Peptides against a protein of PDB entry 6RGO. Designs and how they scored, part 17

Target 1, 392 residues: chain A of PDB entry 6RGO
Amino acid sequence: MALKLLGFNQDATCFSVISSNKGVTIYNCDPFGKCFELEKSTSNDEELDFLVEMLFSTSLIAVVDKTIGASKRKKLKIVNTKRKATICELTFPHEIMDVIMNRKIICVVLKSDQIFVYDISCMKLLRTIDVRGEKLKSTSKFRNSEAVGDIGVRVSLSTDNNSILCYSSYSKSDKENAPLNDIVVFDALKCIQINVLPAVHQSNIVCIACSPDGMLMATASEKGTIIRVFKTIDTENDEPILVNEFRRGSRPSRISEMKFNHDNTLLACVGESDTIHIFALPVTTTEADANEDDTLQQSSHSLSSSINGLQYISKGLANRFGKIIVSKIPTQSQQRHVAYIKIPENAKYRIGFPKDTTNTIHICGEDGNYLVYSIPRNEVGPCTLVKSNTFD

## One batch from the design tools (peptide)

Design b1_p11_2 (made by RFdiffusion4)
Fold by OpenDDE base, seed 4:
Structure b1_p11_2 (fold): chain B 392 residues (1-392), chain A 11 residues (1-11)
Amino acid sequence: as target 1 above (392 residues)
Amino acid sequence: SEEEELIEELE
């Protein structure tokens, strides 16, 4: 059967799949099994297309039936899976491209480059973000939506209640064909723009991941060779803070998904390549003021390893309009993965990090495999398969 | 509450 993966929920306790014969199936990860089925609305042999976003392990799902006609593609249904009831139905002016949620917020991304932000508790519209309208406040003409292929606004939302929304925006370049290479960081609860990261890539951003706490974001462009990790809120001298620059590969390959683990120590990426890459992030020791005076005199051998290697990278060529170009991002040594998983060629996979096990990753494939891997901590190498299940 | 109706855990 043709399976299409919809992905994991926020804590990787469940994943959603489209089965050509059945419609949408939601699987529980542990114990492994079907927890919900949404039957196809039509008897026709039409290729099923759905968006399904699940709220953690709750009875709440957001569903968009994209299978038939322009009208259905504009409808969002909020469904209680336990009651098998539609709680509400919203109709949008344009096709729904993405839906993302946490316990506080639903974000609906439209083909019009609009983001509708809702309070989940009452489905009240808090904000409409018009990414094109923001572009039009700069002298750039509307791109006619017809000729721009698979490149739209990308979004990611923190899984915590702080509800940090990261989205791709058009660069303020006077070029008619400005790329979607800016990131806006937005407080979705307060409806306030917190930060803008200009030109984080040279080409359109095609993948964004927000950390669970909303303090970090990862970005990848159409090239998918470099992943950049930034602080979302914090700035240094009014400039964006690049935390990491990772090299996925030397060859261009689309990244379809990235995820942080729950403690922000790992970033995973998956896409069109035969490899899931897992990168280590530096542990930001939050200085918990452990002011507790425990006097244990253990001998401070001062290993003063002078990592004096702050090469002052020269002020790269500011373009004529004084905009921060990517060339000001310190060329941190492009780090490689610390771990990897080999996946079948041409199989689409999705990734999720479970909350309780920071060194475990869940993956599922359109090949019908649900796999749990252990991530090595001390060595660079392959992940170890811990559990496997199959689904149809 | 409407919030309680939305956040029933899957059994």
Scores: peptide ipSAE 0.033, ipTM 0.671, DockQ to the pose 0.123
Fold by OpenDDE base, seed 3:
Structure b1_p11_2 (fold): chain B 392 residues (1-392), chain A 11 residues (1-11)
Amino acid sequence: as target 1 above (392 residues)
Amino acid sequence: SEEEELIEELE
């Protein structure tokens, strides 16, 4: 059957798929099995298209039927899966492009480049962010909305209660075709802009991931060759906001998804390539843990030495060209993956990190494979397959 | 909240 992957929930305990014959199916990861099915609303052999965002291992899902008609594409349904009941239905002025949530916030991204931020506990609108309206304040020219295909506002939300929202914004360049290469960091609960990261890539940002705690953000451009990791908050210490630059590959390839693991030690990416890449992040020792004299000192020294090389170059170049937040990390300091998974070239995969096992990754494919891999800790190499299941 | 009462953990 033709499967379309919707992805994992926030803790990778469930994943969602579209089956051409059945509609939306949600699978539980452990024990592996079907936990919910949303029947096809139409008898027609039309290609099914849905957005489904699940709230962790809860009965709460957000659903957008994109299959038929401009009206359905503008409707968000909040559904209790156990009760099979619609709790809430919201209608938007424009097509819904994305929905993301945590235990506090729902963010709805529209084709209009608007982000609607809701309190999940009462579905109250907290904020409307108009990314185009911000652009129009900075750029004299309206971009005609029709001509830009797959390029829209990208969002990521922290899975914690801090509810840090990262979104792509248009650069302040007076160019008619200003790229979506700025990042805004936004406190979704307080409705306050925390930070703006200008020109984090040369081209449009197509993928964003926020860490579970909202302290880190990863970005990838249309090229998908370099992944950048940033601190979301300016530290009072003159530390560079850019903490990592990873090389996925030499060939351009679209990254469809990135995820941090629960403890911010790993970043995974998947896309159009035959390889899932996993990168190691330096452990940001918060100053609080400096007092426990425990034996983990030996492994941290090797990674910290690579970061100290970054600090020296940032101070010298920043002064000459204004706040270029992206000091070009010399190509020599670009870290490669520490682990990888080979996948079929023609199968779309999605990724998730389970909460309980920081060195485990869940993946699922449009080939009907659900796979659990162990990530090597002490060596650079392939991940080891631990569990496999199939789904239809 | 009425919505928190509508969120059930999956077994």
Scores: peptide ipSAE 0.062, ipTM 0.706, DockQ to the pose 0.118
Fold by OpenDDE base, seed 2:
Structure b1_p11_2 (fold): chain B 392 residues (1-392), chain A 11 residues (1-11)
Amino acid sequence: as target 1 above (392 residues)
Amino acid sequence: SEEEELIEELE
């Protein structure tokens, strides 16, 4: 049977799949089992295509049926899974490309490069972000939207109540073919732009991950060789703070998903390669609560790989030389993965980090495997398989 | 509120 993965929920307690025969199935991770099924609306042997976003371990899901007809691809259904009822239906002017949510906000990404931001409580529209609108003042030529199937606005939302939205934007370059290589950081609750990170890659950004707390963001371009981690809100001298630069590989490979763990100590990435990569983030020990007493010498072997080079992405050099000098962290300062998982080359996988266990990762594959891995702490190596289940 | 009734935690 052809399975298509929809992904994990925000805390990796559930994952969603499309089964060609049944429709959408949601699985609980622990105890492992089916918790919800959404039957296909049509008896036809058409390839099923859905967007499904689940709100944590709640009765709320957002569903877009993309299988049949241009009209359905423009409809968002909010469904209560316990009541098995559609509680809200929204229709958009364009095809829905992505849906993300937390306990406060739903963001709907359209093929028009618009982001609709809703208050989840009342489904009130808070903001329409037109990512093209800043550029459309100069260039009237709509790129014929047909050929640009793979290049669109990418989004990520913090899973906390701060509701930090990170999205890719077009660079302000006068070039007709400006890449989606800027990032905008947006407070989705207040509807305020907080920050803009210009030219974080040389090519289009194809993957973004926001940390659960919204303080960090990871980005990858079409090349998928380098992952950059930035602070979202904090700036130094009005310049973006690059925290980490990770090397996934030397060969180009698309990254489809990235996730931070719940304490911002790990970043995982998955895509078209045979390998899930896990990177360690430096724990910023806030010096604050060194209250005196408990002399438990936890030898924090801080792997103080002193990343000496905070390289400022200076705005000033980008303009003068027409080369986006992303001040590359010297290749010697580019960190490799600390852990990895081997996956089948032709199987799409999705990743999630559970809240309760910072050193475990959940993965699921279109091969019908749900796998739980333990991440090594003190050594660079393979993850250890802890639990496995199968689904169909 | 009618809004709080839309989101039920799954036990």
Scores: peptide ipSAE 0.066, ipTM 0.714, DockQ to the pose 0.122
Fold by OpenDDE base, seed 5:
Structure b1_p11_2 (fold): chain B 392 residues (1-392), chain A 11 residues (1-11)
Amino acid sequence: as target 1 above (392 residues)
Amino acid sequence: SEEEELIEELE
């Protein structure tokens, strides 16, 4: 049977899949098993396509039927899985491209490059963000949406209640072909723009991940060779703070998903390559007041990996048009992965980090494998398989 | 009236 992966929930306690014959199935990760099934409403042998966003391990899901020919691609259903009931249905002017949520907010991304922000408690519209309207204020010509192909607005939302929304925006250029290479950081609760990171890549951004606390953001372009990690809120001299630059590879490869672990110590990425890459983030030791006393000389072998060169992004040459060019970190200071997982070639995988085990990663594949890996901490190497299950 | 929370944890 053809499986299509929808992904993990926010804490990797559940994942969702489309089975061609059954419809949407949600699996619990531990204990492993089916927890919900959304039956196919139609007897037609049409290839099923859905968006499903879960709210942690709760009964609340957001569902969009994206099946080809379905008049439902503009409809968001909020479903209680325990009651098997639709709580509410929203209809949008355009096709729904993405849905993301936390305990406070639902964000709905449309094919029109609009983001609708809702209060989840009452389904009240808080804000409509028009990413194209912002572009059109800067660029005189509407590009027809059809000619942009697979390149749309990308979003990521913090899983905490602060509800930091990061989205890709069009660079301020008089060119009709302005790339989606800016990032806007938005307080989705207050409906305030917090920060703008201009031109974080040279090409369109295709993947964004926000940290659970919303303090960090990872970005990848259509090239997928370099991942950049920024602070979301903090700025230095009104400039974006680049925390890390990671090299996934030398060859172009699309990154489909990135995730931070719950303590912001690891960043994982997956995509079209045969390898899931895991990168280590610098632990900002908050200098808690080390009160003086106790002498225990535990010889922690300082892996003095020289955290050389925090090259301050020297004030990029303000080109005549006031465009901040994010200076590329020199290729020599680009960090590699600390761990990896080999996956089948051409298999689509999704990733999730469980909350309670910061050294563990959950992965699932369209091959019907759910796998739990342990991440090595003290050496660069492969992850170790700890648990495996199959689903259909 | 206990506002029946529309959001229940999955057991």
Scores: peptide ipSAE 0.041, ipTM 0.643, DockQ to the pose 0.117

Design b1_p11_2_s1 (made by RFdiffusion4, then SolubleMPNN; from b1_p11_2, 4 letters changed)
Fold by OpenDDE base, seed 1:
Structure b1_p11_2_s1 (fold): chain B 392 residues (1-392), chain A 11 residues (1-11)
Amino acid sequence: as target 1 above (392 residues)
Amino acid sequence: SEEDKLFEQLE
């Protein structure tokens, strides 16, 4: 059967798939098995396409039927899986491109480059973010909608209650074809923009991951060769803080998904390549716990590679002639992966980090494999397969 | 509230 992967929920306790014959199926990871099935509403042999976001291990799912020819591409359904009932239905003026949520917020991304932010508790609209309207204010020129192709606004939301929303925006360039290479950091609860990271890549951003706590953000461009990790809220001298720059590879390859683990120590990426890459992040010592535990000198050789504090002096010399010199992020010492998983070529995989096991990664493939890997701690190398299951 | 009733339906 043709399987299409929708992905893991926020804590990797469940994953969603589309089966051509069955419609949407949600699997539980442990114990492994089907926990929900949404029957196909149409008998047509059309290739099924859906968005499905699950709220952790709850009975709440957000569903969009994106099947070709379906008038439903503009319709969000909130479904209770236990009751098999639609709780809420929202119809949008444009096709839904993405849906993300946490315990507080649902964000709906439209093909119009609009982000609708809802309070999940009542489905009240808190904010409409018009990313095109922001571009129009910056460039004074209408972008013809036809020239966008597959390049749209990308979003990521913190899985915590702080509800930090990161989204791609258009750079302030005098060019009619400004890339989607800025990041806006937005407090989705307060509906306030809290930071702007200008020109984090030279080309459009195609993948964003927010950390669970919303303190970090990873970005990748259409090239997918470099992943950048920034602080979301903190700034140094009103400039964005680049924490890490990772090299995924030397060859261009699309990154489809990135995720942080629950303690912000690992970043995984997957895409069109035969390899899932896992990168180590520096432990951000929050200054708060520095007081008490002087005693236990146990010589864990933390590979504290001295991250020389790369002062990203964006000398944005605003020369008098309004040319925003895109300050090239200085080519830092590009770190490589610390671990990897080999996957079949041309198989789409999705990734998830379970909450309770920070050195474990869940993956699932369109090949019908659900795999659990252990991530090595003390060496650079392959992950070890711990568990495997198959689904149809 | 009606808000609380929606949340109770989601758990």
Scores: peptide ipSAE 0.024, ipTM 0.572, DockQ to the pose 0.173
Fold by OpenDDE base, seed 3:
Structure b1_p11_2_s1 (fold): chain B 392 residues (1-392), chain A 11 residues (1-11)
Amino acid sequence: as target 1 above (392 residues)
Amino acid sequence: SEEDKLFEQLE
């Protein structure tokens, strides 16, 4: 049967799938099994298309039926899965492209490049962000919305209560064809823009991930060859906002999803390639837990030595062209994956990091495989398969 | 849980 993956929830305790015959099915990861099913509204052999976002392991789901008619594509349903009841319905002026949530906030992304930010507790609208309206203040010409294919505003939200929203925005370049290559960092609770990262790629950003704590963000462009990791907040220290640059590969390949693990030590990416890549992040020791005592001389050969070369070039160029965040990192400083998983070339996969096991990754495929892998800590190599289940 | 309370507020 044709399966379409919707993805994992925030803590990778559940994943959602569209089955061509049944509708939407939600699986629990441990113990493995079906926990919810949403039946098809129509008997037609139409290709099912849904957005489904869960709130962790709760009975809260946000659902958008994209299968039939322009009206349904504009309707968000909030459903209690235990009661099988719609508890809230919202209708938008434009098609819903994405929905993301945490325990405080739900964000709805429209085809109009608008982001609606709601307080999830009462579904009160906190903010409408108009990413096009910001572009129109910089560029006089309305792009007719028809010709912009798979390139839209990308969003990611921190899974914590700080509710840091990262979204792609249009460059302020006077070019009619300004790319979506800026990032805005937004406090979704306070409704305040906290940072802007200009020109983080040369082409449109197609994938973004926020860390669970909202302190880091990862970006990938249409090329998907380089992943960049940034601090979301400017620290008072003259530290570069660009923390890491990872090389996924030499060949262009679209990245469909990226995720941080719970402790910000790992970043995984998946897409059109036969390989899930896992990258190690330097542990940013926040100075707070430097209690004096444990003199354990573990020679953490600090990966810090490679970053020192970037400090000298930043000060001179910043004054003339604004915040050049992406100085040309020498190609020699690009880190590779520390671990990988081989997947079938023609199967789409989704990824999730469980909270309780920072070196474990959950993956699921349109091939009907749910797989749990252990990530090696001390060696560069393949992940080890720990558990496998099948679904239909 | 706090999550169960979020449900009770939306019903």
Scores: peptide ipSAE 0.022, ipTM 0.602, DockQ to the pose 0.619
Fold by OpenDDE base, seed 4:
Structure b1_p11_2_s1 (fold): chain B 392 residues (1-392), chain A 11 residues (1-11)
Amino acid sequence: as target 1 above (392 residues)
Amino acid sequence: SEEDKLFEQLE
C-alpha cells in the first residue's frame, strides 16, 4: 500500500503518515505505537493528500485535506486529537502549500507565495507576508508564472519560543525570472524582519532548516550539492555570516529535508539519494563566564600551531548583478559528512532529532520502517542501528 | 498543563 510520509514533529517524539486505506496515522516513537488516526472522509479511491503538522507531543494538530477539490486545499483545520474535534477552521484565498508551528506561532504558506503568521494561542492573524509583493516592489514586471513546477516559498521556524522564521524570497535582480535565492529572517512574534541574506545560492532554494534556537539556518538549492549554514541574526559589517559549507555530493540530488539536532552540533539531510548525510557543526563555545576563580596552576604550554590558512581569494565571476555575497565565502574546505545512513533509493525518508539524546537520529520511510540510529562521535562512518519498528 | 491552556483558549 502506498504510504506517504508527513514527517516528525519538532522533537521527534512522533511522526505522521498517510496510509491509502486508513487516512492519517500518527505514531509515537517511544514506546512505539499508534497514538492517533484521522479516518478518510471519503470512500472514493482517490489518492490521499494531506498536510499534517503536530505540535510536539501535544494533542494539537494542524490538518489540510488536499485530496479533493480546490476548496479543501484552502482549509486549515486545527484538531484536538484527545477530543477528536476540530477546534478551529480557517479558509485561505489560495491553496495551502505548507504549515509549520511551534508553541507560539503557526505559519501557513500559500501557493500565492504568501505566509500567514498566526498566534497559536488564539489563532489571531499577526502578519501576512507577501513574498510576491516584495518582488513586485523590486521588479517592474511580475509574470504570473502559473506553470513553473514545485518551486515555491520555503519556510522553517525555530522550535523555541523566540519563533525565528526563515523563508525564501525572490532576489532583487532586474531579471524577470528572479530565483527564490534570498533568505529573509523574521521574528514571527514581533512581526519584524531581522535580517536578509541575499543570493545564498545561484538557483532556487528548495530546502531550509532553522536551528531549534533560531541562531543558525541551513539552506540547499535545487542542485542539492552544497548545503550552507548561516547565522540568522548576527552579521559582520552588515554582511551575512557563513558558518559552514557542506558538500552533500558531487551529483545533483534534491534535498527534501534538513534538521539540526537540539544542541546545534549536527545537521542532517535527506532527499532523493540513497544516503542520509550527517554533518558536524563547530561547537560555538558560548563563553560561559568561567569567572570561578579555581586557582589550579597547571602550566600546560598551549603549542600555538600557527596554521597559516591560505586565503584563496576565489575571484568568482563578477557578473553584472550586485554584490553577490557568495564571492566572499572564504573557501572553507567544503566539509563532508561525519556520519551517514544508507536508505533504499526508491523510498522517501524523513528525519528527526530527539531532544534528550543529541547523538541519535530518528528516521522513517515510505517503506514502513521506523529506525533509530546512533551517530558516531569520534570517527567518520556509518551510523549504528539501535532500534527498528515497522508501520502500515 | 500549558498544553491544556492552549486548547482551552482555542475553544
Scores: peptide ipSAE 0.021, ipTM 0.578, DockQ to the pose 0.780
Fold by OpenDDE base, seed 5:
Structure b1_p11_2_s1 (fold): chain B 392 residues (1-392), chain A 11 residues (1-11)
Amino acid sequence: as target 1 above (392 residues)
Amino acid sequence: SEEDKLFEQLE
C-alpha cells in the first residue's frame, strides 16, 4: 500500500500517516499501536492527500482534506477524535499549505503567502499576516506556483505557551523575484513582531525549526548544505545572533524537516538524503551560583574543545541598499554532525524528539517502519537502534 | 481535563 507520512506530534508521543486504503491513521509511540482512524469520505480510488496537525496526545486534531477539489483544500476541520466529530470548520480564500499548533495557538498558512493566527480556545482570529505585504499585491502576477516548485512561506511554532512563531519572508528587494530568505520572529499571543533576521541564506528558506521554548531557530535553504541556528529574541548591537553553523553535506540535498530536542542540546535534520544528521548545540551553562563545597574529582573528559569561534558577525559593510549580508562563517568553523542514522534511499522519513529521553530520537518512514534510536553522547558515530515497529 | 475545556470552548 502507498503510505504518506504526515509527521510526529510536538512531543513525539504520536505520529500520523495516510494509508491509500484506510485514510488518516494516528499511531501511539509507546505503547506502539493505532489510536485513531479517520475513514475516507469517498469510495473513489483517488490518491489521498491530507494535512493533519495534532495537539500533543490530546483528542484535538486539525485536518485538511487535499485529495479532491479546490473547495476541500480551503477547509480546515477541527476534530475531536474521542467523539469522532467535527467541532469547528473554517473556510479560507486560498488553499491551505500548512497548519501548526500548540496549546494556545493555531497557525494556518495559505498558498497566498498569508498566515492566519487563531486563539485555539475559541477559534478567534488574532491576526492575518500578509507575508507578501501591500506593495507586492499590486504586482502580484501569481507566480504560477505550479512551474516554480514548493517555494512558499515556511513556518515553525514553539511548543510552549510563549507561542513564538518563526516564518520565512520576502527580502525588501523591489525585484519581482525576491527570495524568501528573511526570517520574522513573531509573538503569536501578543500579535507583535519581535525580531527580523534579514538574508539568513542566499536562496529561499525551505525549512525552519523553532526550539520548544522559542529561544532558538534553525534554518536551511534550497541547497540544504548549511544549517544556521540563531537566537530568536536576543540581538547584539541590533544584529541577529548566529549561535551555530552546521554543515549537513557538500552536495545539495533538500531538507524536509528539522527538530530540536526538548532541552535545546540537539538538532536533527532529515530530507532527500540517505542520512538523518544530529548536531550538538553548545550548552549555555547558566551560571548557577557556584556554591563552594564538594570535592568529587570525577574527571569527566568534557570534550570542551574550545568552540571560542563565536566570530562576532561584525557589521559587514552596509552597502548603499541596506543589504545586511550575514557574513559566511568560514568553512573551517562549520561543525559536522555528532551522530547519524542511515535510512533507505528514496524513503521519506519524519523525526521527533520525545520529552522524557533527551538522548532518544523517534523516526518513521513511508516504508512502514517506526524506529527508536539512542544517540551517542561521548563519540561521533551512528545511533543505536533500540526499538522497531511496523505499520500499514 | 485541560483537553475537555478546549473542546467545550470550540463547541
Scores: peptide ipSAE 0.017, ipTM 0.581, DockQ to the pose 0.879

